# Peptides against a protein of PDB entry 5K2M, part 61

Target 1, 273 residues: chain A of PDB entry 5K2M
Amino acid sequence: MRIGITYTVLRREEMAIKERAGEFGEVVMLHEDDLLFPGNYDLDVVIIRNVSHFKALYTARLFESEGIPTVNSSRLIFEAGDKLFATLRLAGKVPVPEWKAALSEGGALRVPDSLGYPLVSKPVFGSWGRLLAKVNDRDSLEAVLEHRKWMKNPLYGIHYFQEFVEKPGRDIRSYVIGGEFVGAIYRYSNHWITNTARGGKAEPCSDPEVEELSVKAWEAFGEGALAIDIFESEKGLLVNEVNPNMEFKNAARVTGADMAGKLVEYAVEVAKT

## One batch from the design tools (peptide; aimed at target 1 M15 A251)

Design b2_p27_8 (made by RFdiffusion4)
Pose (drawn by RFdiffusion4):
Structure b2_p27_8 (pose): chain A 273 residues (1-273), chain P 27 residues (1-27)
Amino acid sequence: as target 1 above (273 residues)
Amino acid sequence: SAEEIREEWDRLEVEAEEEEEKLEELY
């Protein structure tokens, strides 16, 4: 059993994964510099841990082209990692915040007629709560759209919005791996953006409703290891997003759950075809 | 156990310090 781990830098998550994988077989640490295709790689499975979402997608696709299964797969990395594609997959399967998508500035200006104010603008490929905007009126919408327009990346032209959900000073991050619920936390902040990457704080979450909803959200994709974001609202729990390159150092520390071990166990199972 | 997982994550926090600094430089 040879287990590959692709990485950019060795965060605590990557170190814990390396250690768990060593109990099952030979670990082959693959920095981005070690990635060259086409190439001959002798691996039964690769765990994708690249920090760049896009580098993780392409390395997963490239290893798949060498006949080497990846965790997570290139398909899941793309579908689950893109807010719009993921919302299309979650819709009708679990409750989600109301959302709209527009393809131009003019179309985006009509979004408030459907969603009302306040509304949330976010990039389709983003993480760590970056470039999220709470838009309270038309002037703010025009400001966000004007800035998006002048940004180079054509992906900023896909305008994705959600109603603003009044959360109780926190949100929920849960983890489902191979269909098994493995844990959840609250992420607190005095700011409406609660990511731990922006200073949000982890506490254990033992709400049984989140376990069931988290499995249903995972079932919309039917594979892999997903970190799932959940909002509490006046109309019950809402699934906001799913994440295919999960961070969990604060979550594992707070809940005591072995998220690195469960990811590895799942990877060994996919390594057996 | 759950406590051992917590102790491990405290150990890794110290060991990952230089790698976290590299991550901050990248982003």

Design b2_p27_8_s1 (made by RFdiffusion4, then SolubleMPNN; from b2_p27_8, 11 letters changed)
Fold by OpenDDE base, seed 5:
Parts: sequence; structure tokens; C-alpha cells
Structure b2_p27_8_s1 (fold): chain B 273 residues (1-273), chain A 27 residues (1-27)
Amino acid sequence: as target 1 above (273 residues)
Amino acid sequence: SAEEVREKMEELEKKTEEEEQKLKELF
């Protein structure tokens, strides 16, 4: 078996995946600079670890066009890596924060009439809480919308909003690979944006309700490897978002779960189908 | 084992520290 691994930066996750993949076959590391299409790639499967959502999406689709399956698939990356598209899948299966989408400034200005204040403005793409805004009032909403007009990417004209969820100083990140729950962590922060990439402390999460909800959230997509972000709210557990290009270094360190091994095992299964 | 996973991730942290700094330049 020949396993490709595409990457932008050789992180701990990519190194762990590389080492585990070596136990199953020949490993071919493919930096973004190595990727030319059409190509003649002799690979049974490719694990997609490009940092950019769009680079990951296009890389997956390009390998698939050559008959090489990918983990994750371009379909999953597309649907899970867009916050609005992910919300559309999740809302049919699991509890999610209340949300609204608007396609114009005039539409966006009416969002508070439905959701009230405070709101969270999100871009439909991006990681580590970039361009998240807590919108407390009309003046703040107008400012966010004005700034979006001057952003050069047309996707910033897609106005996605959630209710602001009061959290107990933490959130949950769980991991589901091939439909199997692998582990979960609490991420602690005094800031309303709880993310370990921003210096949040991680602790193990052992909760059967989190496990059940995480599997149901994965079933909304029905394939691949997903990190799932869950909020603890007064309404119960809410699935906030999913990530088809998961970071797991903090989760692996804290839980001792073999995220890299489980990902490789799943990729080997995909290669055999 | 869980301990072997933790030890491996600590080992890899030292090896990837310089490379992971490039993430700060990308974003």
C-alpha cells in the first residue's frame, strides 16, 4: 500500500500521521510545492493535511479526479469546512446554536430582529476564531458590515450569524473518525472564544452525552475524520461547528488517544473500498 | 498505550517546534 500525505507545514499531527502510516505501507510526503496536476501519482489513498481549507478542498478533488481516494474527501471538506454548509448538515441531526444567514447588508441588518443581541458574526471559512465578532448592538453590527465591504474576498459578503452562547468558561472538542468516537477534551479560556490554538488549557472530557452527540454530528456528514466543537449551554449541549482538517496535538497529549493511528487505519480502509 | 501516545507527542513537539512557527506567518 502507498499512502500519500499532503501538507503545508510539517506539524506534530503530520509527523504522527507519517510515522503511523509507515506501519501500513510506503509513505509519500507531498508538500504543497510538490503538487502538480494532472499528475501520475501511484498512490492507494491520500491523507489531506493542507492548512488552507481551499487548498485542502482542491487538492482532494484533484486526487479524486485521478481515481485516488482521499481522507477527507473533497465532498466532506467542502460541506464540513464551510461553517454555513456545516450548519445546514448539523441542524438536521443535532442541536445547534440559533443562526441566520443574509446575502446583503440590508438582510444582515434585520438579523437582530430574529436572534436579538448579542450576536456572533462569523466568516463562513477560517480557523482559530479569526474574524469572529461579538456584536452587542446596532452600532457594532453596522461597523462589522462596513468593514466586510472592504474585504477583497467575495465570500465575506456571505453574512453568517449565531446567537451568543454563554459558556461555563470552556467548550468541548471531540473527535470522530470513521464513525468511531476517539476522544474529547475541555478547552478552558476566560475569553468568549475558547480555542487551544489561542493558548487555552485542555483537560480530558469523559461524558457519555458528548460521545453520543459527537457520533450523531459525524453521521450528519456520514464519512471521514471530524473534530467537533460542542458548547455547554443552558439549553444543553450544542454542536457549534466541525473541522475536516483537525488539529489534535492537544487532545492526544491530554487524553493519550491515538488520533493519528485511527486516522491512518481509516485511510487504509478507504483505500480498500 | 495512552502513555506511549503522550511520550510520542512530546518527542514530536521538540522536532516540529521550528516548523510549527511557520503557521504564525501564514495567519
Scores: peptide ipSAE 0.550, ipTM 0.928, DockQ to the pose 0.822
OpenDDE base, seeds 1, 2, 3, 4: peptide ipSAE 0.550, 0.548, 0.539, 0.546; ipTM 0.927, 0.928, 0.925, 0.926

Design b2_p27_8_s2 (made by RFdiffusion4, then SolubleMPNN; from b2_p27_8, 13 letters changed)
Fold by OpenDDE base, seed 3:
Structure b2_p27_8_s2 (fold): chain B 273 residues (1-273), chain A 27 residues (1-27)
Amino acid sequence: as target 1 above (273 residues)
Amino acid sequence: SAEEVRKKMDELDEKTKESEEKYKELY
């Protein structure tokens, strides 16, 4: 068994994955600077840990083109890493926040007729709460839309909106790998944007409803390793988003779940398929 | 065990600290 690990930065997660992968076979660390295609890669599977969504997507697809399976697959990265495409998968299986998509400014200006105010504007791509806006009124909506016109990436012209969900000062992040629930945490934040990268407190989440919902959310995609962001709302649990490029250092520390081991075990299973 | 996982992650934190600091500057 030869296991590739692609990475942008050697984080705790990548080092943990490397060490656990070493128990199953030979490990080949592949920094982004080492990746040239077409190449002659002698690998049974590649674990994708590139930080950029697009770099991860293209790296996965390039290895797949050489007959090497990836964790996650390019299909999963594509569908789960886009907030709108992820919502389309999730909405058929699990409760999600109310959402609207518009393809023009004129369409976007009508979104409040359905969602009301406040609403949340999200880019379909990007991480760490970048370009999330709480839109409280018409003037704020117009400002967000005006700014989007001047953004160079055409994907900023895809207008994705959600209802504003009031949260109890926290959200839930769960982890499902190969259809198995691995663990969950509460992430505490004083801000409406919950981001663990900003130093929020994390606590273990041991809720059977969260476990069941997390597995159902994973089943909307049917493969891979996903982090799942869940809101505790007045309407019950809502699946907000999924992440096919999961960070797990905080969750592993808090829960003691062997997320790196579970990811490697799944990659070994994929290699044998 | 959960304790072994936590201990391992803490050990890895020390090893990857410099790399993670460089990452915060790049992204």
Scores: peptide ipSAE 0.431, ipTM 0.891, DockQ to the pose 0.808
OpenDDE base, seeds 1, 2, 4, 5: peptide ipSAE 0.420, 0.419, 0.422, 0.424; ipTM 0.886, 0.888, 0.887, 0.887

Design b2_p27_8_s3 (made by RFdiffusion4, then SolubleMPNN; from b2_p27_8, 11 letters changed)
Fold by OpenDDE base, seed 3:
Structure b2_p27_8_s3 (fold): chain B 273 residues (1-273), chain A 27 residues (1-27)
Amino acid sequence: as target 1 above (273 residues)
Amino acid sequence: SAEEVREKMEELDELTKEEEEKLKELY
């Protein structure tokens, strides 16, 4: 078994994956600078750990074009890594925050007619809460839309909105790999954006409802390794988003779950199919 | 074990600290 691992930065997660992969076969570390296509890669599977969503997507697709399966697949990265496309999958299977999408400024200005205020404006791509805006009124909405016009990437012209969900000072991040629930954490923050990458505290989450919902959310995609962000709302648990490029250092530290091992085991299974 | 995982992740923190600082330059 020859296992490739693509990466941008050798984080704790990539190092943990490397070490665990070494127990199953030969490991080939592939920094982004090493990736040239078409190539002659002698690999049975590639674990995709590129930081950029798009670099991860294209890397996965390029390996797949050479007959090498990837974890995650380019299909999963594409569907799960776009907030709108992910919502489309999730909404058919699990509770999600109320949402609207608009393809123009004129359409976006009508979103409050359906969702009311406050709203959350999200870009369809990006991580760590970048360009998330809590929109409390019409003036704020107009400002967000005006700024989007001057952003060069055409994807900023895709307007994705959610209802603002009141959270109990935390959210939940769960992990499902190959359909198996691996673990979950609470992420605490005094800010409405609860991403632990911004200095939030993490604690173990042991809730059977979270486990069940997480598996159902994964089943909306039906493959791969996903981190799942869940809100505790007045309406119950809501699946906010999924991440096919999951960070798990905090979750592994807090829960002791072998996320790296589970990811490698799944990659080995994929290699054998 | 869960404890072995935690200990390993702590060990790796020390080893990857310098490399992880590069994340601040990427996004």
Scores: peptide ipSAE 0.435, ipTM 0.901, DockQ to the pose 0.830
OpenDDE base, seeds 1, 2, 4, 5: peptide ipSAE 0.376, 0.380, 0.429, 0.421; ipTM 0.878, 0.880, 0.898, 0.896

Design b2_p27_8_s4 (made by RFdiffusion4, then SolubleMPNN; from b2_p27_8, 10 letters changed)
Fold by OpenDDE base, seed 3:
Structure b2_p27_8_s4 (fold): chain B 273 residues (1-273), chain A 27 residues (1-27)
Amino acid sequence: as target 1 above (273 residues)
Amino acid sequence: SAEEVREEMERLDELTKEEEEKFKELY
């Protein structure tokens, strides 16, 4: 078996995936600079680890066009990597924060009529809490909308909002690969945006309710490897978002779960299908 | 084992530190 791994930066996760993939066959590391299409790639499967959502999406689709399956698939990356599209999948299967989408400033200005204040403004794409805004009032909403008008990417004109969820100083990140729950962590933060990349403490999460909810959230998409972000709220557990391009170094360190191994095993299964 | 995973992750941290620092500058 020949396993490709596409990457932007050789992080701890990519090294772990490379090493584990070596146990199953020949590994071909493919930096973004090595990717030219159409190509003559002799690969049975490609693990997509490009950092950019769009780079990952297009890389996956390009390999699929060559008849090579990818983990994750371009379909999954497309649907899970867009916060609004992900919400559309999730909302039919699991509890999610209340949300609204608007396609104009005029529509966006009416969102508080249903969600109230405070609310959270999110771009539909992007990572690491970039351009998340807690909107406490009308003036703040108008400011966010005004700034969006001057942003270059037209996707910033797609207005996605959630209710503001009060969290107990932490959130949960779980991992589901090929429908199997692999593990979960608590991520602690003193800020309403919880992100371990910004220096938050992580601890193991062992909660059967989290496990069940995580699997159900994965089933909304029905394939691939997903990190799932869950809020602990007064309403119970809420699935906030999913990530089809997961970081797992902190989760692996804290839980001791073999995230890289599980990802490779799933990729091998995909290659055989 | 869980301990083996942790030890491996620590080993890899040292090997990838420079690349991860570059990553933080790019993204």
Scores: peptide ipSAE 0.313, ipTM 0.849, DockQ to the pose 0.790
OpenDDE base, seeds 1, 2, 4, 5: peptide ipSAE 0.280, 0.312, 0.031, 0.299; ipTM 0.825, 0.848, 0.488, 0.838

## One batch from the design tools (peptide; aimed at target 1 Y7 T8 L10 V51)

Design b2_p28_1 (made by RFdiffusion4)
Pose (drawn by RFdiffusion4):
Structure b2_p28_1 (pose): chain A 273 residues (1-273), chain P 28 residues (1-28)
Amino acid sequence: as target 1 above (273 residues)
Amino acid sequence: SPVTNAELMEMTEDEIAEKAAEDRAMLE
């Protein structure tokens, strides 16, 4: 059993994964510099841990082209990692915040007629709560659209919006690996954006409703290891987002759950074809 | 010694490259 781990820097998550994988077989640490294709790699499975979402997608696709299964797969990395594609997959399967998508500035200006104010603008490929905007009126919408327009990345032209959900000073992050619920936390902040990457704080979450909803959200994709974001609202729990390159150091510390071990166990199972 | 996501948000590409070099040296 040879287990590959692709990484950019060795965060605590990557170190814990390397350790757990060592109990099952030879660990081959693959920095981005070690990635060259086409190439001969002798691996039964690769755990994708690249920090760049896009580099993780392409390395997963490249290893798949060498006949080497990846966790997570290139398909899941793309579908689950893009807010719009992921919302299309979650819709009708679990409750989600109301959302709209537009393809131009003019189309985006009509979004408030459907969603109302306040509304949330976010990039389709983003993480760590970056470039999220709470838009309370037309002037703010025009400001966000004007800035998006001048940004170089054509992906900023895909305009994705959600109604603003009044959360109780926190949100929920849960983890489902291979269909098994492995844990959840609350992420608190005085700010409406609660990501731990922006200073949000982790506490254990033992709400049985989140366990079931989290499995249903995972089932919309039917594979892999997903970190799932959930909002509490006046209309019950809403699934906001899924994440295919999970960070869990605060979550594992707070809940005591072995998220790195469960990811590895799942990877060994996929390594057996 | 490991970096956090918050720290990564504040690092330049050169700082990340230097950190990766330190990490690789530890695996040797």

Design b2_p28_1_s1 (made by RFdiffusion4, then SolubleMPNN; from b2_p28_1, 13 letters changed)
Fold by OpenDDE base, seed 4:
Structure b2_p28_1_s1 (fold): chain B 273 residues (1-273), chain A 28 residues (1-28)
Amino acid sequence: as target 1 above (273 residues)
Amino acid sequence: KPLTAAELLRMTEEEIAAKRAEEKALEA
C-alpha cells in the first residue's frame, strides 16, 4: 500500500500521521509545492493535511479526479469546512445554536428581528476564531456589515449569524473518525471565544452524552475524520461547528488517544473499499 | 494534569502561525 500525505507545514500531527502510516505501507510525503495536476500519482489513498481549507478542498478533488481516494474526501471538506454548509447538515440531526443566513446587507439587518441580540457574526470560512464578532446592538451590526464590504474575499458577503450562547467558561472538542468516537477535551477560556489558539487550558472530557452527540454529528456527514465543537448551554449540548482539517495534538496529549493511528487506520480502510 | 494555557500556546504556536499566514493570503 502507498499512502500519500499532503501538507503545507510539517506539524506534530503530520509527523505522527507519517509515523503511523509507515506501519501500513510506503509513505509518500507531498508538500504543496510538489503537487501538480494532472499527474501520475501511484497512490492507494491520500491523507489531506493542507493548512488552507481551500487548498485542502482542491487537493482532495484533484486526487479524486485521478481515481485516488482521499481522507478527508473533497465532499466532506466542502460540506464540513464551511460553517453554513455544516450547519445545514447538522441542523437536521443534532441540536445546533439558532442561526440565520443573509445574502445582503438589507437581509442581515433583519436578522435581529428573528434571533434578537446578542448575535454572533461569523465568516463561513476561517479558523482560530478570526473575524468572529459579538453583535450586541444595531450600531454594532451596521459596523460589522460596513467592514465586510471592504474585505476582498466575496465569501465575506455571505452573512452567517448565530445566537450568542452563554458557556460555562469552556467548550468541548470531540473527535470522530470513521464513525468511531476517539476522544474529547474541554477547552477553557475566560473569553467568549474558547479557542485553544488563544492560550486556553485543556482537560479530558469523559461524558457519554458528548460521545453520543459527537457520533450523531458525524453521521450528519457520514464519512471521514471530524473534530466537533460542542457548547454546553442552558438548553443542553449544542453542536456549534465541525472541522474536517482538524488539529489533534493537544487532544491526543490530554486524552492519550491515538488519533493519528485512528486516522491512518481509517485511510487504509478507505483505500481497500 | 490538564495542560496549562502556556503549554497549549507553545504546542500550537507553529500551526497557529501557519494557519494565520494561509488565511491572510485568502483574505488579501
Scores: peptide ipSAE 0.024, ipTM 0.465, DockQ to the pose 0.064
OpenDDE base, seeds 1, 2, 3, 5: peptide ipSAE 0.006, 0.008, 0.006, 0.008; ipTM 0.408, 0.384, 0.452, 0.433

Design b2_p28_1_s2 (made by RFdiffusion4, then SolubleMPNN; from b2_p28_1, 11 letters changed)
Fold by OpenDDE base, seed 1:
Structure b2_p28_1_s2 (fold): chain B 273 residues (1-273), chain A 28 residues (1-28)
Amino acid sequence: as target 1 above (273 residues)
Amino acid sequence: KPLTDAELLKMTEEEIKEKAEEDRELEE
């Protein structure tokens, strides 16, 4: 078994994946600078750990074009890594925050007619809560839309909005790999954007409802390794988003779950299919 | 040294790449 691992930066996650992969076979670390296509890669599977969503997507697709399966697949990265595409999958299977998409400024200005205020403006791509805006009124909406006009990436012209969900000072991040629930954490923050990367406290989450919902959310995609962000709302649990390029350092530390091991085990299974 | 989550939050994709390149040069 030859396992490739693509990466941008050697994080704790990549180090853990590398170490665990070594138990199953030969590990080939592939920095982004090492990737040229078409190439003669002698690999049974590639674990995709590029930081950039787009680099991860293209890397996965390029390996697949050479007959090498990837974890995650380019399909999964594409569908799960886009917040709107992910919402389209999730909405038919699990409760999600109310959402609206608009393809123009004129359309976006009508979003409050259906969702009211406050709203959350999200880019369809991006991580770590970047460019999330709480939109409390018309003036704020106009400001966000004005700024989007001047952004270079045309994907910023895809206007994705959610209802603002009042959270109990925390959210939940769960992990599902190959359809198996691996673990979950609470992420505490005094800010409406809960992210452990911003200095939030993490605690283990042991809730059967979270486990069930997380598996159902994964089933909306039907493959791969996903981190799932869940809100505790007055309406109950809501699946906010999924991440096909999960960070799990804090979750692994807090829960003691072998997330790297589970990811590698799944990759080995994919290689054998 | 691996980047912390907090460091990654402050970096653009380009800056992350540059840091990765620097880290690679240090490992050689």
Scores: peptide ipSAE 0.016, ipTM 0.501, DockQ to the pose 0.582
OpenDDE base, seeds 2, 3, 4, 5: peptide ipSAE 0.010, 0.010, 0.023, 0.018; ipTM 0.510, 0.482, 0.542, 0.510; seeds 4, 5 fail the geometry check

Design b2_p28_1_s3 (made by RFdiffusion4, then SolubleMPNN; from b2_p28_1, 12 letters changed)
Fold by OpenDDE base, seed 3:
Structure b2_p28_1_s3 (fold): chain B 273 residues (1-273), chain A 28 residues (1-28)
Amino acid sequence: as target 1 above (273 residues)
Amino acid sequence: RPVTAAELLRMTPEEIAAIRAEEKALLE
């Protein structure tokens, strides 16, 4: 078994994945600077750990073009890594926050007619709550839309909105790999954006409802390794988003779950199918 | 040591590039 691992920078996650992969076979670490295609790589599977969503997507697709399966697949990265595309999958299977998408400023200005205020404006791509805006009124909406006009990437012209969900100073991050629930944590923050990467505290989450909902959310995609963000709302649990390029250092530390091992085991299974 | 998620959030592109170069050299 030859296992490739693509990476941008060596985080705790990549080190853990490398260590566990070494128990199953030969490990080939592939820095982004080492990737040239076509390359005739001699690998049975590649674990994708590139930080950029788009670099991860294209890297996966390029390996697949050489007949090498990836974890995650380019299909999953594409579907899950875009907040709007992920919402389209999730909305048919699990409760999600109310949402609207608009393709123009004129369309976006009508979103409050349906969802009311406050709203959350999100880019369809990105991590760690980047460019999230709480929109409390018309003036704030107009300001967000004006700023989007001057953003260079055309994807910022895709206007994705959610209802603002009042959270109890925390959210839930769960992990499902190959359809198996691996673990979950609470992420605490004094800010409306809860993320441990921004200095929040993590604690174990042991809730059967979270486990069941997490598996159902994964089933909306039907493959791969996903981190799942869940909100505790007045309406019950809501699946906010999924991440096909998950960070798990804090979750592994807090829960004791062998997330790196589970990811490698799944990659080995993918290599054999 | 591995870079933390919190560190990555605050790093400039130049700082990331420097660390990446060091890590690549370590793995060679």
Scores: peptide ipSAE 0.048, ipTM 0.729, DockQ to the pose 0.752
OpenDDE base, seeds 1, 2, 4, 5: peptide ipSAE 0.025, 0.023, 0.010, 0.008; ipTM 0.469, 0.535, 0.440, 0.428

Design b2_p28_2_s1 (made by RFdiffusion4, then SolubleMPNN; its pose is not in this set)
Fold by OpenDDE base, seed 4:
Structure b2_p28_2_s1 (fold): chain B 273 residues (1-273), chain A 28 residues (1-28)
Amino acid sequence: as target 1 above (273 residues)
Amino acid sequence: SEEEEREREERERLEEEVRRFEERLAAE
């Protein structure tokens, strides 16, 4: 078996994946600079570890066009990596924060009529809590919308909003790979955007409700490896978002779970189908 | 800790790389 691993930066995750993949066959490390298409890569499966959502998406689709399966698939990266498309999948299967989408400023200005204030404005793409805004009032909403007009990427004209969820100074990050729950952690932060506090205090999360909810959230997509962000709210557990380009070094360290091994094992299974 | 500081610096570099890519996409 020949296992490709695409990457932007060789992180602890990519090193762990490489090491575990070596137990199953020949490993081919592919930096983004090595990727030209169409090509002849002679691989049985590719593990996608590009940092950029768009680079990961296009890389996966390009390998699939050569008849090489990827983990994650381009379909999964597309649906899970877009916050709105992910919400559309999740909302029919698991509890999610209340949300609205608007396709114009005039539509966006009516969102508070349904959700009230405070709101969270999110871009449909992007990582690490970038361009998240807590919108407390009309003036703040108008300011966010005005700034979006000057952003050149047309995707910033897709207005996605959630209710503001009060969290107990933490959120939950869980991991599901191939439908198997692998582990979960609490991430502590004093900021409402918990995701920016990477490197903060993390603790193991051993909660059967989190495990069940995480598997159900994964089943909304039905394939691949996902990190799942869950909020503890007064309404109970809410699935906020999923990430098809998961970082897991902190989760692996804290839980002792073999995240890299589980990912490789799943990729090997995908290669055999 | 020194490890937490290195992890922060690595994250900041990755965030900057992704930001620059998104800015290029927006400029085209």
Scores: peptide ipSAE 0.020, ipTM 0.567, DockQ to the pose 0.075
OpenDDE base, seeds 1, 2, 3, 5: peptide ipSAE 0.023, 0.020, 0.019, 0.020; ipTM 0.601, 0.571, 0.553, 0.571; seed 1 fails the geometry check

Design b2_p28_2_s2 (made by RFdiffusion4, then SolubleMPNN; its pose is not in this set)
Fold by OpenDDE base, seed 3:
Structure b2_p28_2_s2 (fold): chain B 273 residues (1-273), chain A 28 residues (1-28)
Amino acid sequence: as target 1 above (273 residues)
Amino acid sequence: SEEERLREELEREREEEVRRFEEELAAK
């Protein structure tokens, strides 16, 4: 078996994936600079680890066009990597924070009529809490919308809002690969944006409700490897978002779960289907 | 583009993380 791994930066995750993939066959590391299409790649499967959501999406689709399956698939990357599209999948299967989408400034200004304040403004794309805004009032909403208007990417004109969820100083990140729950962590932060990349403490999460909810969230998409962000709210557990290009170094370290191995095993399974 | 800048920023942050990890591995 020949396993491709596309990457932008050789992170701890990519190193672990490479190591585990070597146990199953020949590993072909493919930096973004190495990718030209059509390329007649001799690969049985490609693990997509490009940093950019869009580069990952297009890379996956390009390999698929050559008959090479990818983990994750371009379909999954597309649907899970967009917060609004992900919400559309999730909302039919699991509890999610209340949300609204607007396609204009005028529409966005009416969002509080249904969600109230405070609410959270999110770009539909992006990671690490970039351009998340807690909007407490009308003036803040107008300011966010004004700034968005001058952003050059037209996707910033897609206005996605959630209710502000009061969290107990932490959130949950779980991992589901091929429908199997692999593990979960608590991410602690004193800030309303919880992100372990910003130096937050991580602890193992062993909660059967989290496991069940995580699997159900994965089932909303029905394929691939997903990191799932879950909030502990007064209403119970809420699935906030999913990530089809998961970082797992902290979770693997904290839980001891072989997330890289599970990802490779799934990729090998995909190659055989 | 703004997207390109955001990508480059992420790439830099991750390169720094890799470097730190390599340093940790070398220290073991």
Scores: peptide ipSAE 0.013, ipTM 0.444, DockQ to the pose 0.039
OpenDDE base, seeds 1, 2, 4, 5: peptide ipSAE 0.007, 0.007, 0.007, 0.007; ipTM 0.449, 0.458, 0.462, 0.433

